Peptides against a protein of PDB entry 3JWR. Designs and how they scored, part 60

Target 1, 323 residues: chain A of PDB entry 3JWR
Amino acid sequence: TRELQSLAAAVVPSAQTLKITDFSFSDFELSDLETALCTIRMFTDLNLVQNFQMKHEVLCRWILSVKKNYRKNVAYHNWRHAFNTAQCMFAALKAGKIQNKLTDLEILALLIAALSHDLDHRGVNNSYIQRSEHPLAQLYCHSIMEHHHFDQCLMILNSPGNQILSGLSIEEYKTTLKIIKQAILATDLALYIKRRGEFFELIRKNQFNLEDPHQKELFLAMLMTACDLSAITKPWPIQQRIAELVATEFFDQGDRERKELNIEPTDLMNREKKNKIPSMQVGFIDAICLQLYEALTHVSEDCFPLLDGCRKNRQKWQALAEQ
Target 2, 298 residues: chain A of PDB entry 3JWR as posed
Amino acid sequence: TRELQSLAAAVVPSAQTLKITDFSFSDFELSDLETALCTIRMFTDLNLVQNFQMKHEVLCRWILSVKKNYRKNVAYHNWRHAFNTAQCMFAALKAGKIQNKLTDLEILALLIAALSHDLDHRGVNNSYIQRSEHPLAQLYCHSIMEHHHFDQCLMILNSPGNQILSGLSIEEYKTTLKIIKQAILATDLALYIKRRGEFFELIRKNQFNLEDPHQKELFLAMLMTACDLSAITKPWPIQQRIAELVATEFWEQGDQVGFIDFVCTQLYEALTHVSEDCFPLLDGCRKNRQKWQALAEQ

## One batch from the design tools (peptide; aimed at target 1 K194)

Design b2_p19_4_s2 (made by RFdiffusion4, then SolubleMPNN; from b2_p19_4, 7 letters changed)
Fold by OpenDDE base, seed 1:
Structure b2_p19_4_s2 (fold): chain B 323 residues (1-323), chain A 19 residues (1-19)
Amino acid sequence: as target 1 above (323 residues)
Amino acid sequence: SSAFERLKAELLARAASLP
């Protein structure tokens, strides 16, 4: 395609030029082409292109294929969300110095997972999918959308001309897919809530050990969630704008819940409860976000900007909730 | 189910439309 030709021929700017190592990064000013260029740079600077012998054209095609399989009519869970998740992963690996704690296969898997974790997202949560009796709810009992996202990821990875993993051995391929699956499934907040206690307790007891395979898996899951939720850490103008996108999508779901299911939406998804957004954001930060970024910062102190950003945004949301 | 077959067909169509 013309898009592939343009991307494959383009000079890829440095990570410094693109500012993709910054935790404060914003994609708002970037074109779709520039987001793809950023993605190429992430793979390159993580040595994934070299270490796994990726062909440039294949990587370009894969990126465009991933981007194409996000829906444009979804306000938040679109390519830009996946891209920002991957950028946060990249920043955590580089600026957060987590790269040195992980294997190349783990890094490869995490980056693929971050870009792929919401593939074909429909702008509705698992509860809606279940209550609407969607065909996906018949396939999967738990983490319905995350299973679907992984299936989409696998489909793309196996598609002709998109096989960025073709340079891996059979064992490396299996390992990578396992980690990708685990990472994508970990983005189900229900699983995060279930597992986070073990992680936090290990940190609290100073017993956290990345050499333990189980603890490594747990850490990768927590890191995925930290990147997926990273909008909450962004500078306030960025955070506020992203929160509006999230609210738009949630209100669209709530409108569909009323129309299609004849149910009253929860406050989070109720357009008439827009004035509750600030207080709900404070609650979300306190219940879900703060402890995660605190624990991540204990694993790597260089991840502190995520925690600091989260704390600052809590203050901003609290101030709005008091008006 | 017919719904599952439709979903499968949609997924296959997307795969065929990849760059």
Scores: peptide ipSAE 0.022, ipTM 0.626, DockQ to the pose 0.021
OpenDDE base, seeds 2, 3, 4, 5: peptide ipSAE 0.020, 0.018, 0.015, 0.019; ipTM 0.599, 0.566, 0.551, 0.573

Design b2_p19_4_s3 (made by RFdiffusion4, then SolubleMPNN; from b2_p19_4, 7 letters changed)
Fold by OpenDDE base, seed 5:
Structure b2_p19_4_s3 (fold): chain B 323 residues (1-323), chain A 19 residues (1-19)
Amino acid sequence: as target 1 above (323 residues)
Amino acid sequence: SAADAAFFAALLAEAASLP
């Protein structure tokens, strides 16, 4: 395609020029082409292209295929969300110095997972899929959409001309797919809630050890969640705009719940409860976000900007909730 | 808060299918 030709021939700017190492990064001003260029730079600067012998054209095609398999009519869970998740992962690996704690296969898997974790998202949560009796709810009992996202990821990776993993050995390939699956499934917030206690307790007791395979897996899951939720850490103008996109998508779901399921939506999904957004954001930060970024900062102090951003945004939302 | 409760209720509804 013309798009592929343009991307493959383009000079890829440095990470410094693209500002993709910054935790304060925003994609709002970037074209789709620029987001793809940023993604190439992430793979290159993480040494993934060299270490796994990726062909440039294949990587370009894969990126475009991933982007194409996000829906444009979804307010938040679209390509830009996946791209921002991957950028936060890149920043955490580089600026946060987590790269030095992980293997090349783990880094490869995390970056692919971050870009792929919401593929073909429909702008509705697992609860809606279950209640609507969607065919996907018959295939999977839990983490319905995350299983679907992984299936889409696998489909793309196996598509002709998109096989960025062709340079891996059979064992490396199997390992990578296992980690990708685990990472995508970990983005189910329900699973995060169930597992985070173990992580926080290990940190609190100073027993956390990344050389333990189980603890490594747990950390990768927590890191995925930290990147997936990273909008809450952004500078206030960026965070506020993203919160509006999230609210739009949630309200769209609530409207569908009323129309299609004949139910009253929860306050989170209820357009009529817009005035509760500030207080709900404070509650979300306190219940879900703060402890995670505190724990992550404990693992790597260079991740502090994420925690600091989260704290600052809590203050902003609290001030709005008091009006 | 009531808003927090609503948020958590939505999360718990998703978690209900988990083992």
Scores: peptide ipSAE 0.029, ipTM 0.723, DockQ to the pose 0.633
OpenDDE base, seeds 1, 2, 3, 4: peptide ipSAE 0.029, 0.028, 0.027, 0.029; ipTM 0.714, 0.708, 0.707, 0.713; seed 2 fails the geometry check

Design b2_p19_4_s4 (made by RFdiffusion4, then SolubleMPNN; from b2_p19_4, 9 letters changed)
Fold by OpenDDE base, seed 1:
Structure b2_p19_4_s4 (fold): chain B 323 residues (1-323), chain A 19 residues (1-19)
Amino acid sequence: as target 1 above (323 residues)
Amino acid sequence: SPLFEKAFAELLERAASLP
């Protein structure tokens, strides 16, 4: 395609030029092409292209395929969300110095997972899928959408001309897919809530050890969540804009819940309760975000900008809630 | 807020039905 030709022939700017190492990164000013260029740079600077012998054209095609399999009519859970999740992962690995704590396969899996974790998202949550009796709800009992996202990821990875993992051994391939699956499934916040206590306790007791395979898996799950939620850490103007996108998508779901399911939406999904957004954001930060970024900072102090950003945004949301 | 936490937890429970 013309798009592939343009991407494959383009000069890929440095990570410094693209600012993709910054935790404060914003994609708002970037074209779709530039987001793809950023993605190439992430793979390159993480040594994934070299270590796993990725062909440039194949990587370009894969990126474009992933981007194409996000819906444009979804306000938040679109390519830009996936891209920002991956960028946060990249920043955490580089600026946050987590790269040296992980294997190349783990890094490969995390980056693929971050880009793929919401593939074909429909702008509705698992609860809606279940209540609407969608066919996907018949296939999966738990983490319905996350299983679907992984299936989409696997489909793309196995598609002709998109096989960025073709340079891996069979064992490396299996390991990578396992980690990708676990990472995508970990983006179900219900699973995060279930597992986070173990992680926090390990940190609190100074018993956290990345050499333990179970603890490694747990950490990767927490890191995925930290990147997935990283919008909450962004500079305030960026945070507000993203919160508007999230609210738009949630309200769209709520409108559909009223119309299609004849139910009253929860406050999060209720357009009529938009004035509660600031207080709900404070609640979200306190209940979900703060402890995660605190724990992550204990694993790597260089991740502090995420925690600091989260704290600053809490103050901003609290101030709005008091007006 | 405690109310938000409860509502959010309920939403998540319904979403995943995790044991």
Scores: peptide ipSAE 0.030, ipTM 0.700, DockQ to the pose 0.446
OpenDDE base, seeds 2, 3, 4, 5: peptide ipSAE 0.037, 0.030, 0.030, 0.029; ipTM 0.733, 0.687, 0.689, 0.701; seeds 2, 3, 4 fail the geometry check

Design b2_p19_5 (made by RFdiffusion4)
Pose (drawn by RFdiffusion4):
Order: sequence, then structure tokens, then C-alpha cells
Structure b2_p19_5 (pose): chain A 298 residues (1-255, 281-323), chain P 19 residues (1-19)
Amino acid sequence: as target 2 above (298 residues)
Amino acid sequence: SAGEALVEEIEADAEEAFA
């Protein structure tokens, strides 16, 4: 509660000061309070704060709530992951220049979604909770964890003093939530795979076009995956360390080149055809693929 | 290889997720 006091009264530094405009950004050295501050700057500089009548008091309580609903004991899938994703999402809209390509309702949704796309993640994959017959598997059909991440995001938005959406017309609120649901579900790697082929062709055939309502919401799913694992596009020292966490969390459940080829370069290449200013992601990606390949040969 | 084995595992998981 004091954490709210201190936060809801601190000055939010500029985006330039926070270097959150950068695809090469890192959080290793930020405090907890600082990361929440960057998030406020994100909402502010995306005009989300003014266009949706958000009170500083409410947005702060909500951000803090999401922070406390990520598990600390979880190796990689903790708050810093949700944060590093939203920052990548933020950097994509700004420096990658996509904000000029989509509505205010969509931008708000993507940010809220990127922040909460893994809420309460218990450090285990959908495959495991299904095979271990976790009650969550009994409750949800497909995309089990991602359904849960959303159930949580919504639970928090309905919490008192957390309705950062309270300023929306009922119609606005209604469709924003629809997009948020779609965004969080799209972070299921299985859906990314079962859908990307369609998108990779519209790109390949120089046919892809945003105006098309459907082609757009497909891209929105591809954008979510693009930020969800943007960690692979980081400078080597960072990718080196964050790969260490994904490493431990996986080994805990058990108790890189093939993946980048299979999952990543394919995607970031497509994102750049859609937006050239998004190339740093593709550059950083193959750059790390280069260093992992060299290591794989010892 | 280990990379190929991981790709095969991911493909199987993706198919089982919507089985």
C-alpha cells in the first residue's frame, strides 16, 4: 500500500530518459519501482492515458496489481517477462512505426494484453499441465494456460480501483476486451504455428494488407508472438543471460539454433516486410543465431 | 540432432494441443 503511495507521487521520466524506445533495451539494472514507472510512461506516450480518461491513481494500483500477480519463485515467466514484452510491444509501435497503422482501441488492447499475457504462470507449459491432469486442464479446453492468463487479467480489471477501462463507452469496453482475449490467446505457440502459414503467404505474395479486417487481426496475433519472445532478439550478453532463465525453468519442469530457425527468423522477417523500421528485431535475432550456432560446435 | 528433436517435440505438442 505504501508502494502505491510512493509510486503515485513520483515523476515519470521521459521515454528518452528511460531508453524504452530501443529494441536493444534491458531491464537487468532497473528496480521494481522503475519498471512500473516505464509502464506509466508507455501508457502516457501512447496517448492511452488522455484518450481514455485514466486517473493516475487507478492506473498505478492496477499496474501494481499485475506486478504482484506474477510469481516471484518462477524463473523466466515472472513480471520482468511481461514487462520486457510490453516494452518490445511499445518499441514496435513507436520506433517500428505501427501506431500510425491502427486504432486507439487496438493500441490500448495490445498493451494491456502484453502486460498480462502470462499472469500467474506457474513455470510450466501447456503440455505438462495437460499430461499431469491439472484441474486447469479439466476447466479449459485448448490454450489452457493462456485462457487462465486472461481469466486473471479480467479479474484484475474488474477489481475496485483498478478499472483503468472505466472511462470507456460500453461498446468500446466490450470490443476492447474482445481484442485482449484474442491477443493473450495468440501467445499460445500452438496457435502461432497453426496460423502463421496463412500469414507468411500473404506476405510472400505481396498481397498482405492491413486494411482487411481479418488480415489485420491475424497480424495482431503474429505481433503478440513477436513481442512474447522478443528476448531472442537481444544483444548477446542479454540473450545469453535470459536464455539462462528459460533454461532453469525448463529443467525445473523436466525434474536454441533449431528453435530460432523453426520459430523465430521466419516470423521477424515477415514483420519487417510489414514494417521496415522493425528490422532491428530481425537483425538481433540472426545475430544471436550466429553465436549459438558457433557454440553448438563448441 | 538435439535441435531436430526439439522441433519434432514442438510439432507434436502443437498437434496434441488441439487433438

Design b2_p19_5_s1 (made by RFdiffusion4, then SolubleMPNN; from b2_p19_5, 8 letters changed)
Fold by OpenDDE base, seed 3:
Structure b2_p19_5_s1 (fold): chain B 323 residues (1-323), chain A 19 residues (1-19)
Amino acid sequence: as target 1 above (323 residues)
Amino acid sequence: SADEALVKQLLADVEAAYA
């Protein structure tokens, strides 16, 4: 395609030029082509292209395929969300120095997972899928959409001309897919809530050890969530704009719940409760975000900008809630 | 406590929204 030719022939700017190592990164000014160039740079600077003998054209095709399999009519859970999740992962690995704590296969898996974790997202949560009696709800009892996202990820990875993992051994391939699956499934916030206590307790007791395979898996799950939720850490103008996209998608679901399911939506998805957004954001930060970024910062102090951003945005939302 | 109940409800609401 013309798009593939343009991407494959383009000079890929440095990570410094693209600012993709910055925790304060914004994609708002970037074209789709520039987001793809950023993604190539992430793979290159993490040594994934070299270490796993990725063909440049295959990587380009894969990136474009992933991008194409996000829906344009979804307000938040689209390519830009996946791209921002991957950028946060890249920043955490590089600027946050988490790269030094992980294997190349884990890094490969995390980057693929971050880009793929919401593939074919429909702008509705697992509860809506279940209540609407969607066919996917018959295949999976829990984490319905996350299983679907992984299935989409696997489909793309196995598609002709998109096989970025073809340079891996059979064992490396199996390991990578296992980690990708675990990482995508970990983005189900229900699983985060279930597992985070173990992570926080290990940190609190100073017993956290990445050499333990179970603790490694737990850390990768927490890191995925930290990147997935990283919008809450962004500079205030960026945070506000992203929060509006999230609210738009939630309200769209709430409208559908009323119309299609005859259900009164929860406050977070109720357009009539828009005035509660600031207080709900404070609650979200306190209940979900703060402890995660505190724990992550304890694992790597260079991740502090995520925690600092979260704290600053809490203050901003609190000030709005008091008006 | 009232605070614990609030936190629990908030967690449930967040889970319902984002999961």
Scores: peptide ipSAE 0.139, ipTM 0.795, DockQ to the pose 0.227
OpenDDE base, seeds 1, 2, 4, 5: peptide ipSAE 0.116, 0.113, 0.119, 0.138; ipTM 0.790, 0.788, 0.788, 0.796

Design b2_p19_5_s2 (made by RFdiffusion4, then SolubleMPNN; from b2_p19_5, 8 letters changed)
Fold by OpenDDE base, seed 4:
Order: structure tokens, then C-alpha cells, then sequence
Structure b2_p19_5_s2 (fold): chain B 323 residues (1-323), chain A 19 residues (1-19)
């Protein structure tokens, strides 16, 4: 395609020029081509292109295929969300110095998972999918959408000309796919809520050890969630804009719940309760986000900008809730 | 505690929205 030719021929700017190492990064000013260039740079600077012998054209095609399989009519869970999740992962690996704690296969898997974790998202949550009796709800009992996202990820990875993992051994390939699946499934917030207590307790007791395979898996899950929720850590103008996108998508679901399912939406998805957004954001930060970024900062102090950003945004939301 | 009950409620509300 013309898009592929343009991407493959383009000079890829440095990570410094693209600012993709910054936790404060924003994609708002970037074209789709620039987001693809950023993604190439992430793979290159993490040594994934070299270590796994990725062909440039294949990587370009894969990136464009991933981007194409996000829906354009979804307010928040689109390519830009996946791209921002991957950028946060990149920043956490580089600036947050988590790269040195992980294997190349784990890094490869996390980056692929971050870009792929919401593939073909429909702008509705698992509860809506279940209640609407969607065909996907018959295939999976829990984490319905996350299973679908992984299936889409696997489909793309196996598509002709998109096989960025072709340089891996059979064992490396199996390991990578296992980690990708676990990482995508970990973005189900219900699983995060279920598992986070174990992680926080290990941190609190100073018993956290990445050499333990179970603790490594737990950490990768927590890191995925931290990147997935990273919008809450962004500078206030960016945070506000992203919060509006989330609210738009949630209200669209709530409107559909009223119309299609004849149910009253929850406060988070109720357009009539828009005035509660600031207080709900404070509640979300306190219940979900703060402890996660605190724990992540204990694993790597260089991740502090995520925690600091989250704290600053809590103050801003609290101030709005008091008006 | 009252605080624990509040946290549990918030967790459920968030889970219902984001899961």
C-alpha cells in the first residue's frame, strides 16, 4: 500500500526527537504516520529489531496492521490509547530503568501486548458484552474482550507479511506468545483487583523478587496495568482531555444500556451525572491508581514521575470536586 | 471500618465500569 511504502521509506527520528522516553509524552499533535514512526523507534531502541532479526518492511506492515484493527468510531479504546500504553511501557523500560530487570523476550512480549491489548475494542465493557448476549460472551466466561484482543493479536502476528516473530526459535516463540497472552489478559481490571494485594504485600514486606517466576509474572501484569492506566499520570491538560474521551465512551455505553438493554447505567456511565466526574476521578485514583504507582516506584525509583503525575492530578480533580 | 466499606464500594463501581 502507499501507506506502507511511505512508512518503510521514512527516516525514523531519534527517541529524543520524538520525546517517547518522556513520561509526560502526548500523542495529540502526532499524525498517524508519526505514531507509526514512534513505534518503530520503540522496537529499535529496545534492541528488538536487531536481537530478533526483524525485517523493516515486516515491522512496518505489522504496525500498520495493528493500527488498522483498532476502530475509528470508538472515543477512547482506539489506536491512540494502545499507542500511549506502548509509549508508557517504553518510557518505563528506558527512563524507568525496568529494561535491565527483564529479558529480551519479556520486553518483546510487553511491547507487542501493549500495542495489541485493546485490538478491535468496541467501546463497551465486558459487562455490556455479557448482558447484550453478544456471541463473544458465549466463547468466554471472564475477560471476554481481553481474550478477543489476544485472538486478534495472534491473527495479525500470523498474517502473511506481518510475522515479526519469524526470527525466534520455536521455544522463544511459545514463550513470547505465553507472555503476550498473560499481559493482555492482565489488562482486565477485575484481574488486577484480584491480584494486586499479593504484589503490594510482597513490596510492603520487602520480599519482592523478580528472580521468582511467579513474582515475575505478577510484576509483568502490574506493569501492564500501570501502562494501561497511565493517562491518569499525564500533565493536567493531557489528563483532562483523555478523561473527556473516557467519559464520552462511557456515556455512549450508558446511552446504549438505556436504549438497547433497558437498564439504568452506573454513575460512571450516566451522562446525567457528568457533574460527578471530578469526585469519581478522585475515587478512581484512590481506589485503583495510587497504590499501584507507589508499588511500581518501590520496584524502580525512576518510575516516580508516574506516581507524581497521579498525585498532582488527584489534587486537580479534588479541587474541581469541591467547586 | 467505614473507610474499608467505602473502598470496597469504589472498587466495585470501578470494576463494573472498566472490567
Amino acid sequence: as target 1 above (323 residues)
Amino acid sequence: SADEALVERLLREVEEAYA
Scores: peptide ipSAE 0.135, ipTM 0.794, DockQ to the pose 0.217
OpenDDE base, seeds 1, 2, 3, 5: peptide ipSAE 0.124, 0.129, 0.149, 0.036; ipTM 0.792, 0.792, 0.796, 0.726; seeds 1, 3 fail the geometry check

Design b2_p19_5_s3 (made by RFdiffusion4, then SolubleMPNN; from b2_p19_5, 9 letters changed)
Fold by OpenDDE base, seed 3:
Structure b2_p19_5_s3 (fold): chain B 323 residues (1-323), chain A 19 residues (1-19)
Amino acid sequence: as target 1 above (323 residues)
Amino acid sequence: SADQALVEQLLKEVEEAYA
């Protein structure tokens, strides 16, 4: 395609030029081509292209395929969300120095997972899928969409001309897919809520050890969530804009719940309760975000900008809630 | 506490919303 030709022929700017190592990164000013260039740079600078012998054209095609399999009519859970999740992962790996704690296969899996974790998202949550009796709800009882996202990820990885993992051994391929699946499934906040206590307790007791395979898997899950939620850490103007996208998507679901399911939406999904957004954001930060970024900062102090950003945004949301 | 119940409700809503 013309798009592929343009991407494959383009000079890829440095990570410094693209600012993709910054935790404060914003994609708002970037074209789709520039987001793809950033993604190439992430793979290159993490040594994934070299170590796994990725062909440039295949990587370009894969990136464009992933981007294409996000829906354009979804306000938040689109390519830009996946791209920002991957950028946060890249920043955590590089600037946050998490790269030094992980294997190349784990890094490969995390980056693929971050880009793929919401593939074909429909702008509705698992609860809506279940209540609407969608065919996917018959295939999976829990983490319905996350299983679908992984299935989409696997489909793309196996598609002709998109096989970025073709340079891996059979064992490396199996390991990578296992980690990708676990990482995508970990983005189900239900699983995060269930598992986070174990992670926080290990950190609190100073018993956290990445050499333990179970703790490694737990950490990768927590890191995925930290990147997935990283919008809450962004500079305030960016945070506000992203929060508006989230609210738009949630309200669209709430409108559909009323119309299609004849149910009253929850406060987060209720357009009539827009005035509750600031207080709900404070609650979200306190209940979900703060402990995660605190724990991540304990694993690597260089991740502090995520925690600091989260704290600053809590203050901003609290000030709005008091108006 | 009322605060704990609110947090639990919010956790549930967040779980439902973002999952």
Scores: peptide ipSAE 0.168, ipTM 0.802, DockQ to the pose 0.211
OpenDDE base, seeds 1, 2, 4, 5: peptide ipSAE 0.124, 0.140, 0.158, 0.169; ipTM 0.791, 0.796, 0.800, 0.803; seeds 1, 4, 5 fail the geometry check

Design b2_p19_5_s4 (made by RFdiffusion4, then SolubleMPNN; from b2_p19_5, 11 letters changed)
Fold by OpenDDE base, seed 3:
Structure b2_p19_5_s4 (fold): chain B 323 residues (1-323), chain A 19 residues (1-19)
Amino acid sequence: as target 1 above (323 residues)
Amino acid sequence: SPDEALVQRLLEEVEAAYA
């Protein structure tokens, strides 16, 4: 395609030029081509292209295929969300120095997972899928959408001309897919809530050890969530804009719940309760975000900008809640 | 506590919203 030719022929700017190592990164001013260039740079600078013998054209095609399999009519859970999740992962790996704690296969899996974790997202949550009796709800009882996202990820990885993992051994391929699946499934916040206590307790007791395979898997899950939620850590103007996108998507679901399911939506998805957004954001930060970024900062102090950003945004949301 | 109940409700709403 013309898009593929343009991407494959383009000079890829440095990570410094693209600012993709910054935790404060924003994609708002970037074209789709520039987001793809950033993604190439992430793979290159993590040594994934070299170590796994990725062909440049295949990587370009894969990136464009992933981007194409996000819906354009979804306000938040689109390519830009996946791209920002991957950028946060890249920043955590590089600037946050998490790269030094992980294997190349784990890094490969995390980056693929971050880009793929919401593939074909429909702008509705698992609860809506279940209550609407969608065919996907018959295939999976829990983490319905996350299983679908992984299935989409696998489909793309196996598609002709998109096989970025073709340079891996059979064992490396199996390991990578296992980690990708676990990482995508970990983005189900229900699973995060279920598992986070174990992670926080290990950190609190100073018993956290990445050499333990179970703790490694737990950490990768927590890191995925930290990147997935990283919008809450962004500079305030960016945070506000992203929060508006989230609210738009949630309100669209709430409107559909009223119309299609004849149910009253929850407060987060109720357009009539828009004035509650600031207080709900404070609650979200306190209940979900703060402990995660605190724990991540304990694993690597260089991740502090995520925690600091979260704290600053809590203050901003609290100030709005008091108006 | 009332705060714990609020946190629990928020957790449930967040689970519902983002999962």
Scores: peptide ipSAE 0.092, ipTM 0.786, DockQ to the pose 0.236
OpenDDE base, seeds 1, 2, 4, 5: peptide ipSAE 0.068, 0.071, 0.075, 0.085; ipTM 0.778, 0.777, 0.779, 0.784

Design b2_p19_6 (made by RFdiffusion4)
Pose (drawn by RFdiffusion4):
Structure b2_p19_6 (pose): chain A 298 residues (1-255, 281-323), chain P 19 residues (1-19)
Amino acid sequence: as target 2 above (298 residues)
Amino acid sequence: AEEWKEEVEEIIMDEIESM
């Protein structure tokens, strides 16, 4: 509660000061309070704060709530992951210049989604909770964890003093939530795989076009995956360390080159054809793929 | 490298099919 007092009264530094405009950004050295501040700058500089009548008091309580609903004991899938994803999402809209390609309702949704796409993640994959017959598997059909992450995001938005959406017309609120649901579900790697082929062709055939309502919402799913694992596009020292956490969390459940080829370079290449200013992601990606390949040969 | 890719793809596809 004091954490709210101190936060709701601190000056939010500029985006330039926070270096959150950068695809090469890192959080290792930021405090907890600083990361929440960057998030406020994100909402502010995307005009989400003014265009949706958000009170500084409310947005702060909500951001803090999402922070406290990520598990600390979880290796990689903690708050810093949600944060590093939203920053990548933010950097994509700004420096990658996509904001000029989509509506205010879509931008708000993507940001809220990127922040909460893994809420309450208990450090285990959909495959495991299905095979272990976790009650969550009994409750949800497909995309089990991602359904839960959303159930949580919504629970928080309906919480008192957290309705950062309270300023929306009922119609606006209704469709924003629809997009948020789609965004969070799209972070299921299975859906990314079962859908990417369609998208990779519209790109390959120089046919892809945003104006098409359907082609757009598909891309929105591809964008979510692009930020969800943007960690693989980081400078080597960072990718080295964040790969250490994904490493431990996986081994805990058990108790890189093939993946980048199978999952990543394919995707970031497509994102750059859609937006050239998004190439740093593709560059940093193959750059790390280069260093992991060399290590794989010892 | 191609073999590594196939191995990773196989594991992932098995996990997806299990769901």

Design b2_p19_6_s1 (made by RFdiffusion4, then SolubleMPNN; from b2_p19_6, 14 letters changed)
Fold by OpenDDE base, seed 5:
Structure b2_p19_6_s1 (fold): chain B 323 residues (1-323), chain A 19 residues (1-19)
Amino acid sequence: as target 1 above (323 residues)
Amino acid sequence: SQAQREAVKAAILAAIEEL
């Protein structure tokens, strides 16, 4: 395609020029082509292209295929969300110095997972899929959408001309796919809630050890969640704009719940309760976000900007809730 | 060979989808 030709021929700017090492990064001013160039830079600067002998054209095609398999009519869970998740992963690996704690296969898997974790998202949560008796709800009992996202990820990776993992040995390939699956499934917030207590307790007791395979898996899951939720850490103008996109998608679901399921939506999904957004954001930060970024900062102090951003945004939302 | 690796990878994928 012309898009592939343009991408493959383009000069890829430095990570510094693209600002993709910054935790304060915003994609709002970037074209789709520029987001693809940023993604190439992430793979290159993490040494993944060199270490796994990726062909440039194949990587370009894969990126464009991933982007194409996000829906344009979804307000928040689109390519830009996946791209921002991957950018936060890149920043955590580089600026947050997490790269030094992980294997090349783990880094490869996490970056692929971050870009792929919401593929073909429909702008509705697992609860809606279950209650609507969607065919996907018959295939999977738990983490319905995350299973679907992984299936889409596999489909793309195996599509002609998209095999970015062709340079891997059989064992490396198997390991990578296992980690990708675990990482995508970990983005189910219900699983995060179930597992986070173990992680926080290990940190609290100073017993956290990345050499333990179980603790490594747990850490990768927590890191994925930290990147997936990283919008809450952004500078206030960016955070506020993203919160509007999230609210739009949630209200669209709530409207569909009323129309299609004849149910009253929860406050989070209820357009009529827009005035509760600030207080709900404070509650979300306190219940879900703060402890995670605190724990991540204990693993690597260079991740502090995520925690600091989260704290600052809590203050801003609290001030709005008091008005 | 690369072709042999791709065939094995396809089989691994089929097995992972069953998990």
Scores: peptide ipSAE 0.197, ipTM 0.815, DockQ to the pose 0.015
OpenDDE base, seeds 1, 2, 3, 4: peptide ipSAE 0.192, 0.177, 0.182, 0.186; ipTM 0.801, 0.800, 0.798, 0.799

